Peptides against a protein of PDB entry 3NZW. Designs and how they scored, part 164

Target 1, 212 residues: chain A of PDB entry 3NZW
Amino acid sequence: TTTLAFRFQGGIIVAVDSRATAGNWVASQTVKKVIEINPFLLGTMAGGAADCQFWETWLGSQCRLHELREKERISVAAASKILSNLVYQYKGAGLSMGTMICGYTRKEGPTIYYVDSDGTRLKGDIFCVGSGQTFAYGVLDSNYKWDLSVEDALYLGKRSILAAAHRDAYSGGSVNLYHVTEDGWIYHGNHDVGELFWKVKEEEGSFNNVIG
Target 2, 222 residues: chain B of PDB entry 3NZW
Amino acid sequence: QFNPYGDNGGTILGIAGEDFAVLAGDTRNITDYSINSRYEPKVFDCGDNIVMSANGFAADGDALVKRFKNSVKWYHFDHNDKKLSINSAARNIQHLLYGKRFFPYYVHTIIAGLDEDGKGAVYSFDPVGSYEREQCRAGGAAASLIMPFLDNQVNFKNQYEPGTNGKVKKPLKYLSVEEVIKLVRDSFTSATERHIQVGDGLEILIVTKDGVRKEFYELKRD

## One batch from the design tools (peptide; made by RFdiffusion4, then SolubleMPNN)

Design b2_p21_8_s4 (from b2_p21_8, 8 letters changed)
Fold by OpenDDE base, seed 1:
Formats: sequence, structure tokens, C-alpha cells
Structure b2_p21_8_s4 (fold): chain B 212 residues (1-212), chain C 222 residues (1-222), chain A 21 residues (1-21)
Amino acid sequence: as target 1 above (212 residues)
Amino acid sequence: as target 2 above (222 residues)
Amino acid sequence: MEEIKRLEAEAKEAAQPWSFN
């Protein structure tokens, strides 16, 4: 798996691969590793698919309950804390989760929290999470600027996942791309890695280690 | 060392068509190298036009299917005989599986039916309840043999339009019931030849708007 | 029953079923 999220002047970019594996077996190439918790909040999945899918869906229910009780959207801080507290209760039980909770509230602005099954909860501007994270960071860190245009930011997210998909055997399938703004998340499509690879190679003159 | 899990072998396969879905399974039940039964059905009509199979450890599979069937009954009771949708069924099964997260059902679960738009639907689950809607899925002993074949024949992976120098992929299209049945039969016939835990019989449940139909085919019995 | 639970717990640690990751 490779997931990433980063903050920039235009909000948040979230990009993820879609490959699931069971050891050396490619279980799926079409997994949705972004859970749409609500129109303003996204969760990403790395590690155990069931752990992430179950608990992030549960988180969605908790967020909805908050809205019903408080008559306002839950903060990204509070949502991530709910998840963090939950996984911490299961510490040592064998949960496998590397998640990012990404959202935009008027009070917080664009916000990203990293939450893992070890009980770590981190607020930050840039996270790459999964077996391919180092490959994604290599591209992302080299090209990241706060002042990126929305178009450039979307491309950078997509391109970083592509790099990871190329080098990490456990990442691949497609890139699912999201842009999170004050008005909510916008889905920017599913990009098949095979097609995307050749397109990027042609346009950039990159991936010269592969002969076309 | 005590192992609470057995492995009863077998293979299951789901394929979604445009307005139908199929879920197929062989009827062989085996432990190690000993055939326990040559006819032990593992694909079940659960009502509400939902078919289910949980392949792996048969005791766990049977338990899970029974629990799901009970969930369907309770759903009808609580919701004035409302039909359980396939997506709601998938969510329910996730909860059944994840409820045993720390002592999982040792099964690969597949359900098939029609979605709310009348389109064929197949959902697959890992032992702990991650699930995905897919066009096709193989599970069980011969899944590694069949799944690549399904990628090629259902999803047209690695197929290109003639004369395009490999630049234009073969377009996705739905298969007919007849094409799907043929594909299922070919898959299981091939799997039977290469895997000792697959054979004896093939039961196919076909879900359409008109209900669930069953077909049975003999497989190799050696 | 307690012994069965202990054996089941030990077996759970030893026989982790596969999962998608």
C-alpha cells in the first residue's frame, strides 16, 4: 500500500493506490483505500484492510452522532482522536492500521492527522503511509511547495503514488485522487497505473529504466 | 500443537453479469488427502435473492452462513418483510466476520445477487471482514489458478484490439449467462485437473430477477 | 472450559488466518 496526504494553499490532496495483497498474492487491484467518512472528511487505509475499513466506517458513525448531538460538524482533531483512542484500547491485540484522517473545518482549516494502531497520533502537513511510503516521499518531498496550484498539487499526489507503485511490489492497480477544500472533498478519478505510467513516461521523459 | 482450524479445500467462484450473478462451488470436501464427501454443497440460497458461500474451514463456513440466514430473518422481522439489499447484506456479513476479529472464521466468503438497480453484484470478504464489490472473484484452494483466468476472460486483462499495436485495450462488456456458465465450467474443469482439493461436482447458483436457479455438473472424481 | 479457552488463545496466536493488507 501507498497512501499520501498533504496540505497546500488550495487545501488537501489525498492520493492512494488500490492494490491489496495477501503475502505474495495480489488479492485485488481495485480496493478503495479512501473511506469517505462524510462530505468533508476522508480516512485513508494502510495495513489490515478489515481493521481500517471496519473502524473507519465506525468512525463515520461516530462523526454522524456528533453532528446530530452538537448540530455542527466534528473537527478533524476530534474525529482523529476518537479513532486514536479506539485503536489504543486494542493496543497489543494485533490491529494493523496506518491511517490518515483528512478534512477541512472552518475552525481548523485544512487538517491532516496520522493515526496508527500503535496509538500514535500526529498532526502534520505531509504524510506518506504504507510499504511504498519512502518511494512516495522521494517524489513528494522533492517537488512539494505550499504555493502549488490545485492542478500541480493533484499531479504531484498522483505522480508520487505512481512512483511508489513502480517500486513497491505491494502497491499498484490504480491511483485514487482527492482534493479536500472548505466545501468538502472532490474525487478526481481513478487512474490505472499501467496507463498512467506510459503517459507520464512519455510526457516527462521519466522512468528511463523501463524501455518502451 | 493445537490447531482449531481445519481446511476442507474446495473452490468457489462468483461472476456478476449485467442483470444476473452467479456463485459456483465444487462439491468436494477434503481433509488433507482424504475425501470426506464428493457431494457437500457449499453455495447456499440465503433468501432475498442472495446466494452465499464461505469456503475454507467448513465448520466455520457453515456457522457463518447460518448466522447470516438468521440475520436475514431478523431483518424481515424488524423491517416488515423488507427485502435485504445486497449492499446491506455485505455490511452485515462484515460485522459477523469482524465480530470474530481475534478468532476469525477461516473462510473466504463470497456473496452474489442483484443490486438495487437490478445489476449483477458480487461481494468478496477476507476472513476478518474486509469486503469489496467486484465483477468476479475466485476463492479457496484453486483461487490462484482461476483468478488470473478470470482477469483475462471477464475483465479482458492483457487483451487488445486487433490492429492497434497493443495500444487499445479490448473494451469491457458484460458476458451473457451462457458465456459465464461456460467460463465457470472451464475454470472448474481446469482447476480439477491441477488441484487435488477440487473436483467431484460443480454446483452453480444463478441469480436473476426471477430468482435463484441451480445447475449441477459432474467434475472429475479422481 | 478455561483450559479450552487457553488452548484457543494459544492456537489463535499460532494460527493467524490470512488477511488482505
Scores: peptide ipSAE 0.324, ipTM 0.805, DockQ to the pose 0.109
Fold by OpenDDE base, seed 4:
Structure b2_p21_8_s4 (fold): chain B 212 residues (1-212), chain C 222 residues (1-222), chain A 21 residues (1-21)
Amino acid sequence: as target 1 above (212 residues)
Amino acid sequence: as target 2 above (222 residues)
Amino acid sequence: MEEIKRLEAEAKEAAQPWSFN
C-alpha cells in the first residue's frame, strides 16, 4: 500500500494506490483505500483492510451522530480523536491500521491527522503511509511547495503514488485521487498505473530504468 | 501444536452479469488427502435472491452461512418482510466476520445477487470482513489458478483490439448467461486437472429477477 | 463459553488466517 495526503494553498490532496495483497498474492487491484466518511471527511487505509474498512466506516457513523446531536459538522480534530481513542482501546490486540483523516472545516482550515494502531495521532502537513511511503516521499518532498496550483498538486500526488507503485511490489493497480476543499472532497478519478506509467514516461522522459 | 482450523478444500467462483449473477462451487469436501464427500454443496440460496458461499474450513463456513440466514429472518421480522438488499447483506456479513476478528472464520466468503438497480452483483470478503464489490472473484484452493483466467476472460485484461498495436484495450462488456456458464465450467474443469482439492461435481446457482436457478455438472472423480 | 475462550486463546498462538493488506 501507498497512501499520501498533503496540505497546500488550495486545500488537501489525497492520493492512494488500489492494490491489496495477501503475502505474495495480489488479492485485488481495485480496492478503494479512501473511505468517504462524509462529504467533507476522507479516511485513508493502510495495513489490515478489514481493520481500516470496519473502523473508518464506524467512524463515519460516529461523525454522523455528532452532527445530529451538535447540529454542526464534526471537526477533523474530533473525528481523528474518536478513531484514535478507539484504536487505543485495542492497543496490543493486533489491529493493523495506518490511517489519515483528512478534511476542511471553516474553523480548522485544511487539516490532516495521521492515526495508527500503535496509538499515534499526529497533525501534519504531509504524510505518506504504507509499504511504499518512502518512494512516495522521495518524489513528494522533492517537488512539494505550499504555493502549488491545484493542477500541479493533483499531478504531484498522482506522480508520487506512481513512483511508489513502480518500486513497491505491494503497491499498484491504480491511483485514486482526491482534492479536499472547504466545500468538501472532489474525486479526480481512477488512473490505471500501467497506462499512467507509460504516459508519464513519455511526457517527462522519466523512468529511464525501463526500456520501451 | 494445536490448530483450531481445518481445511476442507474446494473452490468457489462468482461472476456478475448485466441482469444476473452466478455463484458456483465444486462439491468435493476433503481433509488432507482424504475425500470426505464427493457431493457436499457449499453454495446456498439464503433467500431474497442472495446466494452465499464461505469456502475454506467447512465448519466455519456452515456456521457463517447459518448466522447469515438467521440475520435474513430477523431482518424480515424487524422490517415487515422487506427484502434485504445485496449491499446491506454485504455489510451484515462484514459485521459477522469482524465480530470474530480475533478468532476469525477461516473462510473466503462470496455472495452474489442483484443490486437495487437489478444489475448483477458479486461481493467478496476476506476472513476478517473486508469486502469489495467485483465483477468476478474466485475463492478457495484453486483461486490462484482461476482468478488470472477470469481477469482475462471477464475483465478482458491484457486483451487489445486487433490492428491497434496494443494501444486500444478490448472494450468491457457484460457476458451472457451462457457465456458465463461456459467460463465457469471451463474454470472448474481446468482447476480439477491441476488441484487435488477440486473435483467430483460443480453446482452453479444463477440469480435473476425471477429467482435462483441451480445447475449441476459432473467433474472428474479422481 | 469456557471452551470457546480456550480455543480463542489457543488460536491467538496458532497461525492466523490470511487477510488482505
Scores: peptide ipSAE 0.324, ipTM 0.815, DockQ to the pose 0.115
Fold by OpenDDE base, seed 3:
Structure b2_p21_8_s4 (fold): chain B 212 residues (1-212), chain C 222 residues (1-222), chain A 21 residues (1-21)
Amino acid sequence: as target 1 above (212 residues)
Amino acid sequence: as target 2 above (222 residues)
Amino acid sequence: MEEIKRLEAEAKEAAQPWSFN
């Protein structure tokens, strides 16, 4: 798995691969590693598929309950804290989760929290999470700036996942791409890694270690 | 060392069509190298136009299917005989599986039916309840033999339009029920030739708007 | 009870779920 999220002048970019594995077996190439919690809030998934899917879906229910009770959307801080508190209660039970809670509220603006099964909860501007995270960081950190255009930011997110998919055997399939704004998240499609690789190689003159 | 799990072998296969879905399974039940039964059905009609199979350790599979069938009954009771949708069924099965997260059911679960738009739907589950809606899935002993074949024949992976020099992929298209049944039969006949835990009989449950139809085909009895 | 827990732990390791790595 490779997941990433970063803040920039235009909001948040979220990009994830779609490969699931069971050891050396590719279980799926089409897994949705982004959970759409509400129109303004996304959760990303890395680690145990069932742990992430179950608890982030549960988180969605908690967020909805908050909205019903408080007559206001839950903050990204509060949503991430609910998840963090939950996984901390299971500390030592063997949950495997590396998640990013990404969203927009009027109070917070665009916000990203990292939450993992070790009980870590971090607010930040840039996170890459998963077995391919170091490959994604290599591309992302080299090209990131706050003043990216939306187009450049979307491309950078996609390109960083592609780099990870190329080098990490546990990442691949496709890139799912999201842009989070004040109006909510926008899905920017599913990009097959095979097709994307050749396109990027041709357009950039990159990936010269692969002969066409 | 005590192993609470057995492996009863077998293979299951789901394929979603445009307005139908198919869930198939062989009828061989085995322990190690001993055939326990040549006809032990593992694909079940659960009501509400939902078919289910949980392949792996048969005791766990049977327990899970029974729990799901009971869940369907409770759903009807609580919701004035409302039909359980396939997506709600998938969520329910996730809870059943994840409820045993620390002592999982040792099964690969597949369900098939129609979604709320009348489109074919197949959902597959890991042992602890992660799930995905897919066009096709193989599970069980011969899954590694069948799944690549399904990728090629259902999802048209590595197929290109003639005369395009491999630049244009074959377009995705729904298969007819006849084409799907043929693919299922070819998959299981091929798997039977290469895997000792697959054989004897093939049961195919076909879900349409008109209900569940069952077909049976003999496999090699080796 | 301890033996059951041990069996459950061993069983959990045997049941390899799909992972999002």
Scores: peptide ipSAE 0.296, ipTM 0.820, DockQ to the pose 0.272; fails the geometry check
Fold by OpenDDE base, seed 5:
Structure b2_p21_8_s4 (fold): chain B 212 residues (1-212), chain C 222 residues (1-222), chain A 21 residues (1-21)
Amino acid sequence: as target 1 above (212 residues)
Amino acid sequence: as target 2 above (222 residues)
Amino acid sequence: MEEIKRLEAEAKEAAQPWSFN
C-alpha cells in the first residue's frame, strides 16, 4: 500500500494506490483505500484492510451521530480523536492500521491527521503511509511547495503514488485521486498504473530505467 | 501443536453478469489427503435472492452461513418483510466476520445477487471482514489457478484489439449466462486436474430477477 | 472453558487466517 495526503494553498490532495496483497498473492488491484466519511471528510487505509475498513466506516457513523446531536459537522480534530481513542482501547490486541483523516471545516480549514494502531495521532501538512511511503516521499518532498496550483498538486499526488507503485511490489493497480476544498472533496478519477506509467514516461522523459 | 482450524479444501467462484450473478462451488470436502465427502454442498440460497458460500474450514463456513440466514430472518421481522439488499447483506456479513476479529472464521466468503438496479453483484470477504464488490472472484484451494484465468476471460486483462499494436485494450462487455456457465465449468474442470482438493461435483447457483436456479455437473472423482 | 481459551490463545499466533493488506 501507498497512501499520501498533503496540504497546499488550494486545500488537500489525497492519493492512494489500489492493490491488496496476501503475502506474495495479489488479492485485488481495485481496492478503494479512501473511505468517504462525509462530503468534507476522507479516511485513508493502510495495513489490515478489514481493520481500516471496519473502523473507518464505524467512524463515519460516529461522525454522523455528532452532526445529528450537535447540528454541526464534526471537526477533523474530533473525528481523528475518536478513531485514535478507539484504537488505543485495542492497543496490544493486534490491530493493523495506518490512517489519515483528511477534511475541511470552517473552523479548522483544511486539516490532516495521521492515526495508527500504535496510538499515534499527529497533525501535519504532509504524510505518506504504507509499504511504499518512502518512494512516495522521494517524489513528493522533492517537488512539494505550498504555492502549487491545483493542477500541479493533483499531478504531484498522482506522480508520487506512481513512483511507489513502480518500486513497491505491494503497491499498484491504480491511483485514486482526491482534492479536498472548503466545498468538500472532489474525486479526480481512477488512473490505471499500467497506462499512467507509459503516459508519464513519455511526457516527462522519466523512468529511463525501463526500456519501452 | 494444537490448531483450532481445519481446512476442508474446495473452491468457489463468483461472476457477475449484467442482469444475473453466478456463485459456484465444488462439492468435495477433504481433510489433508482424505476425502470426507464427494457431495457436500457449500453454496447456499439464503433468501432475498442472495446466494452465499464461505469456503475453507467447513465448520466455520456453516456457522457463518447459519448466522447470516438468521440475520435475514431478523431483518424481515424488524423491517416489515423488507427485502435485504445485496449491499446491506455485505455490510451485515462484515459485522459477522469482524465480530470474531480476534478468533476469525477461517473462510473466504463470497456472496452473489442483484443490486438495487437489477445488475449482477458479487462481493468477496477476507476472513476478518474486509469486502469488495467485484465482477468476479475465485476463493479456496484452487483460487490461485482460477483467478488469473478470470482476469483474462471476464475482465479481458492483457487482451488488446487486433491491429492496434497493443495500444487499445479489448473493451469490457458483459458475458451471457451461457458464456459464464462455460467459464465456470472450464475453470473447475481445469482446477480439478491440478488440485487434489477440488473435484467430484460442481454446483452452480444462478441468480436472476426470477430467483435462484441450481445446476449440477460431475467433476473428476480421483 | 478456561483451558480451551488458553489453547486457543496459544494457537492464535500460529494459525491466524490470512488477511488482505
Scores: peptide ipSAE 0.322, ipTM 0.804, DockQ to the pose 0.136

## One batch from the design tools (peptide; made by RFdiffusion4, then SolubleMPNN)

Design b2_p22_1_s1 (from b2_p22_1, 13 letters changed)
Fold by OpenDDE base, seed 2:
Structure b2_p22_1_s1 (fold): chain B 212 residues (1-212), chain C 222 residues (1-222), chain A 22 residues (1-22)
Amino acid sequence: as target 1 above (212 residues)
Amino acid sequence: as target 2 above (222 residues)
Amino acid sequence: SLEFDLLAFLEEMRKAEEADAK
């Protein structure tokens, strides 16, 4: 798995691969590793798919209840804290979660929190999470700028996942791409890794270890 | 040394059409190399145009299906006989599975029905409740034999326009009910010939706006 | 591990869905 999220002048980019593995075989190439918590919040999934999917879906319900009670959208900080508190209750029980809660509120602006099953909760600008995270960081950190255009930021997210998919056996399938703005998240499609690979190789001359 | 889980074999297959969905399963129940039953249905009509199968350890599968049926009953009771939507059913089943997160039902669960727009829907679950809506899914013993074929015939993952050198994918086309049934029958026939845990009979449940229809076909018994 | 109240969970989801429909 490779998931990433980063803040920039245009909001937040979220990009994830879609490969699921069981042991040494590919169980699926089409897993959705972004949970659309609500129209304004995204959660990413790394580690145990069931743990992430169940509790982030549950989180969505809690966020909605907050909105009903308080008559305002929940903050990203509060949403991530709810999840963090939940995993804390299960500390030592064997949950496996590495998630990023991403959103854009008027009060907070574009916001990313990393939450994992070890009890870690971090606010930050750039996160890559999963077995391919190092490969993604290599591309992302090298090309990251706050002042990226939306187009360039989307491409950078996609390209970073591609790098991980190429080197990490546990990552691949396709890239699911999101742009989070103040008006909510926008899905920017599913991009087949194979097709993307050949396109990038041709255009950029990358991946020279593979002969076409 | 105690193993709480068994494997009763079998194969299940779900395919979503445009305005219908199909869930099929063989009727063979086996332990190791011994056939327990040649006719043990594993695909069930759960009401509200939802069909369900939980393949793997049969005792767990039966328990899960019963719990879901009970959940449907209580949902009607609590919500003034409101029809349970397929997406809500999926959430319910996730809850049932994840409730046993640390002692899971050892099953691969598939449900099929129509979404709120009347479109065919198939949901597949792992033992602890992660799920996805898919166009098709095979589960059980012969899933590895069937899924690659389905990817080509239903998902069009490996179908390209001629003369494009694999650069242009064919557009998604919906299959008719007849085409899907044929595909299912062919899949199970092939599986039966290649896998000892599949055979005897094939039961297909077809969900349309008019309700659930059942079809039965003989498979090889060897 | 914790057991969950299925009906309570479904009710919460229902309320959320109804609110979204308005």
Scores: peptide ipSAE 0.019, ipTM 0.803, DockQ to the pose 0.024
Fold by OpenDDE base, seed 3:
Parts: structure tokens; sequence; C-alpha cells
Structure b2_p22_1_s1 (fold): chain B 212 residues (1-212), chain C 222 residues (1-222), chain A 22 residues (1-22)
């Protein structure tokens, strides 16, 4: 798995691969590793698929309940804290989660929190999470700027996942790409890694060691 | 050495069509190399136009299906007989599975039905409740054999338009009910030839807007 | 406990979905 999120002048880019392996039980190239919690809030999934999917879905319910009760959107900080508190309660039980809670509120602006099953909760501008995170960081860090255009930022997110998919056996399938703005998240499509690879190779002249 | 889990073999297959879905399973039940039954259905009509199968350890599968059926009944009781949607059913099953996160049901679960727009839907679950909606999924003993075939025939993943140098994929098209049934039959026939854990009979449940229809076909008994 | 009231959860989700649809 490779997931990433980063803040820039245009909001937040979220990009994830779609490969999942579970021995002989489930193997998929089309796993959705982003949970659309609400129109303004996304959760990413790395680690145990069931753990992440279950608890982030649960989180979505908690967030919605908050909105219904308080008649206002929950903050990204509060949402991430709910998840963090929950995970912390089960610390040592064997949960495996590496998540990013990404969203926008008027009060907070575009915000990213990292939450994992070790009890870590971090606010930050750039996170890559998963077995392919180092490969993603390699591309992302080298090209990241706050002043990226939306187009360039989207491409950078996509390209970073591609790098991970190329090197990490546990990452691949496709890239799901999101742009989070003050008006909510926008889905920017599913990009097949194979097709994307050849396109990038042709356009950038990268991956020259691979014969097509 | 104590193992609380067994493997009763078998294979299941779900395929979503445009306005229908199918869930199929063989009827062979085995323990080790002994055939327990040549006709033990593992695909069930659970009501509300939802069909379900949980393949692997049969005892766990049966328990899970039973719990889900009960859940459907309780849902009707609490919601004035409202029809349980396929997506809500998936969520329910996730909770059933994840509730045993640390002592899981050793099953691969697939459900099939129609979504709220009347489109075919297939959901596949891992033993602890992770699930995805898919166009097709095979589970069980012959899943590794069948799934690549399905990817080719249903999803056209490895099919390209001629003259495009492998760069343009064929567009996805829905298969007819007849085509899907044929595909399922061919898949299980092939599986039976290769796997001792698959055989005897094939039961196919077809879900349409008109309800659930069952079809049965003979497989090899070897 | 990882056990949940499934019906309650489904109802919550239903309400959330209905609210989102409006």
Amino acid sequence: as target 1 above (212 residues)
Amino acid sequence: as target 2 above (222 residues)
Amino acid sequence: SLEFDLLAFLEEMRKAEEADAK
C-alpha cells in the first residue's frame, strides 16, 4: 500500500494505490483506500484493510452524528481525535492502521492529521503512509512546493504513487486521486498504473531501464 | 495440535450484470480427502433479493449466513418491514465478521443482488470484514484459477484494441444473463477438472428485479 | 468490545444518508 496527502496553496492532494493482498483469501487491484467520510472530509487506509475500513467507516458515522447533534460540521482535529482515542483504547490488541484524516473547515482551513494504531496523532503538511511510502517520498519531496498549481500538484500526487507502485510489490493497481478544497473534495479519477506508467515513460523519458 | 478451523473446499463465484447478478457455488463438501456430501448447497437466498455465500470452513459459513438471515429479520422488525438494501447488507455483514476480529470466521463471503438503482451488485468480504463492491469475484479452492479468467472475460483487463500496440483497452461491456450463466458453467467445469475440492453439482442463484431464480447443473463426480 | 448493535448502526447510517440526500 501507498497513500499520500499533502497541503499546498490550492488545498490538499490525496493519492492512493488500489492493491490489496491477503494471501489466498482476497487479492485485489481495485481496493478503495479512501473513505469519503463527508463532502469535506477524507480518510485514507494503510495497514490492515478490515481495521481501517471498519473504524474509518465508524468514524464517518460518529462525524455525521456530531453534525446532526451540533448542527455544524465536525472539525478535522476533532474527527482525527475521535479515531485516535478509539485506536488508543485498543492499543496492543493487534490493530494495524496508518491513516490520514484530510479535510477542510472554515475554522481550520485545509488540514491533514496522521493517525496510526500505535497511538500517534500528528498534524502536518505532507505524509506518505504504507509499505511504499519511501518511494513516494522520494518523488514527492523532490518536487514539492507550496506554490504548486492545482494541475502540477495533482500530477505530483499521481506520479509519487506511480513511483511506489513501480518499486513496491505491495502497491499497484491504480491511482485514486483527490483534490480537497474549501468547497469539498473532488475526485480526479482512477488511473491504471500500467497505462500511467507507459504514458509517463513516454512523456518524461523516465524508466529507461524498462523496455516496452 | 488443535485447529479450530477446517476447510470444506468448494468454490463460489459472483458476477454482476447490468440489471442482474449471479452467485454460484458448487455443492461438494469435503473434509481432507473425504467427500462429506455431493449436494450441500452453499449459496442462499437471504431475503430482500440478497443472495449470500460464505465459503471455507463450512461451520463458520453456516453460522455467518444464519446470523445474517436473523439480522434481516430483525431489520424488518425494527424498520417496519423496510427492504434491506444491498449496501446496508454489506455493512451488516462487515459488522458480523469484524465482531469476531480476533477469532474470525474462516470464510470468503460474497453477496449478490441489485443496488438501489436496479444495477447488479456483488460484494466480496475477507474473513474479518473488509469488503468491496466488484463486478466479479471468485472465492474458494479454485478461485486462483477462475479469477484471472473472469478478469479477462468480464473486466477485459488484458484485452486491447487491435492496432493500438496494447495501449488502448477494450471498453467494458455488460454480459447478458445467458452469457454469464455460460461463463459460470464453463468456469466450474474447468475448476472441477483441476481441483478435487470442486465438483458434483453447480447451483446458480440469479437475482433480477423479479426475484431470485435458482438453476442447477451437474458437474463431474470424480 | 468489538461487538456492535448492528441495527442501531444501520439506522444511524440510514439517517446520515437521508440527511446527505437533502
Scores: peptide ipSAE 0.019, ipTM 0.785, DockQ to the pose 0.024
Fold by OpenDDE base, seed 5:
Structure b2_p22_1_s1 (fold): chain B 212 residues (1-212), chain C 222 residues (1-222), chain A 22 residues (1-22)
Amino acid sequence: as target 1 above (212 residues)
Amino acid sequence: as target 2 above (222 residues)
Amino acid sequence: SLEFDLLAFLEEMRKAEEADAK
């Protein structure tokens, strides 16, 4: 798995691969590793698929309850804290989660929290999470700047996942790409890794060690 | 070491069509190299046009299916006989599976039906309740043999448009009920020849707007 | 092996969330 999220002048980019594996067997190439919690909030999934999917979906319900009770959208900080508290309560029980809660509120602006099953909760600007995270960081950190255009930021997110998919056997399938703004998240499609690879190779002259 | 789980073999297969869905399973039940039964159905009509199979440890599968059936009844009671949607069913099954997160049902679960738009739907679950909606999924002993074939025939994986130098995939095309049934039969016939835990009989449940239809075919008996 | 009581857990989490929100 490779997931990433980063803040920039245009909001938040979220990009994830779609491969699931069981040992040496590819179980699926089309796994959805982003939970659309609400129109303004996304959760990413790394680690145990069931743990992430179940609890992030549960988180969505909690966020909705908050909105009903408080008559306002839940903050990204509060949403991530709910999940963090849950994880902390079950610390040592065997949950496996590496999640990013990404959202945009008027009060907070674009916000990313990392939450994992070890009890860590961090606010930050850039996170790559999963077995392919180091490969993603290699591309992302080298090209990141706050002033990226939306187009360039989307491409950078996509390109970073591609790098991980190429090197990490546990990542691949396709790239699901999101742009989070004050008006909510926008889905920017599913990009097949194979097709994307050849496109990037032709346009950038990258991956010269592979002959087409 | 005590192991509460068994493996009763078998294979299941779900395929979603345009306005139908199919869930199929062989009827062989086996422990190790001993055939327990040559006719033990593992695909069930659970009501509300939802069919379900949980393949692996048969005792766990049966328990899970029974719990889900009870859940359907309870849903009707609580919601004035409202039909349970396939997506709600998937969520319910996730809760059932994840409720045993640390002592899981040793099964691969697949359900099939129609979504709220009348389109074919297949959901696949791991033992602890992660699930995805898919066009097709094979589970069980021969899943590794069948799934690549399904990927090619249903999802057209590794098929490309001519003139694109292998860079543009062939667009997806819906299969008819007859084509899907043929595909299922061929898949299980092949699996029976390759895997000792698959055989004896094939039961296919077809879900359409008109309800659930069952078909049965003989497979090789050894 | 521990069987997880999901309902009990969810109820506890709900209560904790409500307490934190107040």
Scores: peptide ipSAE 0.021, ipTM 0.778, DockQ to the pose 0.030; fails the geometry check
Fold by OpenDDE base, seed 4:
Structure b2_p22_1_s1 (fold): chain B 212 residues (1-212), chain C 222 residues (1-222), chain A 22 residues (1-22)
Amino acid sequence: as target 1 above (212 residues)
Amino acid sequence: as target 2 above (222 residues)
Amino acid sequence: SLEFDLLAFLEEMRKAEEADAK
């Protein structure tokens, strides 16, 4: 798995691969590793799929209750704290979660929190999470700028996942791409890694070690 | 060491069409190398145009299906006999599975039906309740043999145009019900030839707006 | 809401589990 999220002048880019593995076997190439918590919040999935899917969906319900009660959209900080508190309660029980909670509120601006099943909760600008995270960081960190255009930012997210998919056997399939704005998240499609690879190779001259 | 889980073999297969869905399973029930039954249906009509199969340890599968059927009844009771949607059913099943997160049902669960737009829908679950809506999924003993074949035959582009926020769907190429049935039959025939845990009979449940239809085909009796 | 009442279901499941544990 490789998931990433980063903040930039245009909001947040979220990009994830779609490969699921069972040992040395590829179980699926089309897993959705982004959970649409609500129209304004995204959660990413790394680790146990069931754990992430169950609790991030649960989180959505909690966020809705908050909004109904307070008559205001829940903050990303509060949403991530709810999840963090929950996983902390089950610490040691065997949950496996590495998630990023991404959203954009007027008060907070574009905001990313990393939350994992070990009890870690971190606010940050850039996160790559999963077995391919180091490969993604290699591309992302080298090309990251706050002032990226939306187009360039989307491409960078996609390109970073591609790098991970190329080197990490546990990552691949396709890239699911999201742009988070103040008005909510926007889905920017599913991009097949194979097709993307050849396109990038042709356009950038990258991956010269692969003879097509 | 006490192993609470058995494996009764078999294979199940779900395929979503444009305005229909199918869920198929062989009827062989086996323990190790002994055939317990040559006709033990494992695909069930659960009402509300939802068909379900939980393949693996048969006792767990049966228990799960019964619990889901009960959930459907309760849903009707609480909601004035309102039809349970396939997406709500999936969520319900997730909770049934995840409720046993630390002592899971040892099954691969697939449900099939129609979504709220009348489109074919297939949902696949892991033992602890993670689920995905897919165009096709095989589960059970011969799943590894069948899935690559399905991937080549079922070319569904469930992709949205980038930047449209899900408003514009790419055109989908759908198989006819006849084509899907043929594909299912071919898949199970092939599986039967290569896997001892698959055989005897094939039951296919077809879900359309008109209800659930059942078809039966004989497989190899080895 | 046309959606399955997840919260109610979870509560029922919790109650059922507690009853079985007794």
Scores: peptide ipSAE 0.021, ipTM 0.799, DockQ to the pose 0.024; fails the geometry check

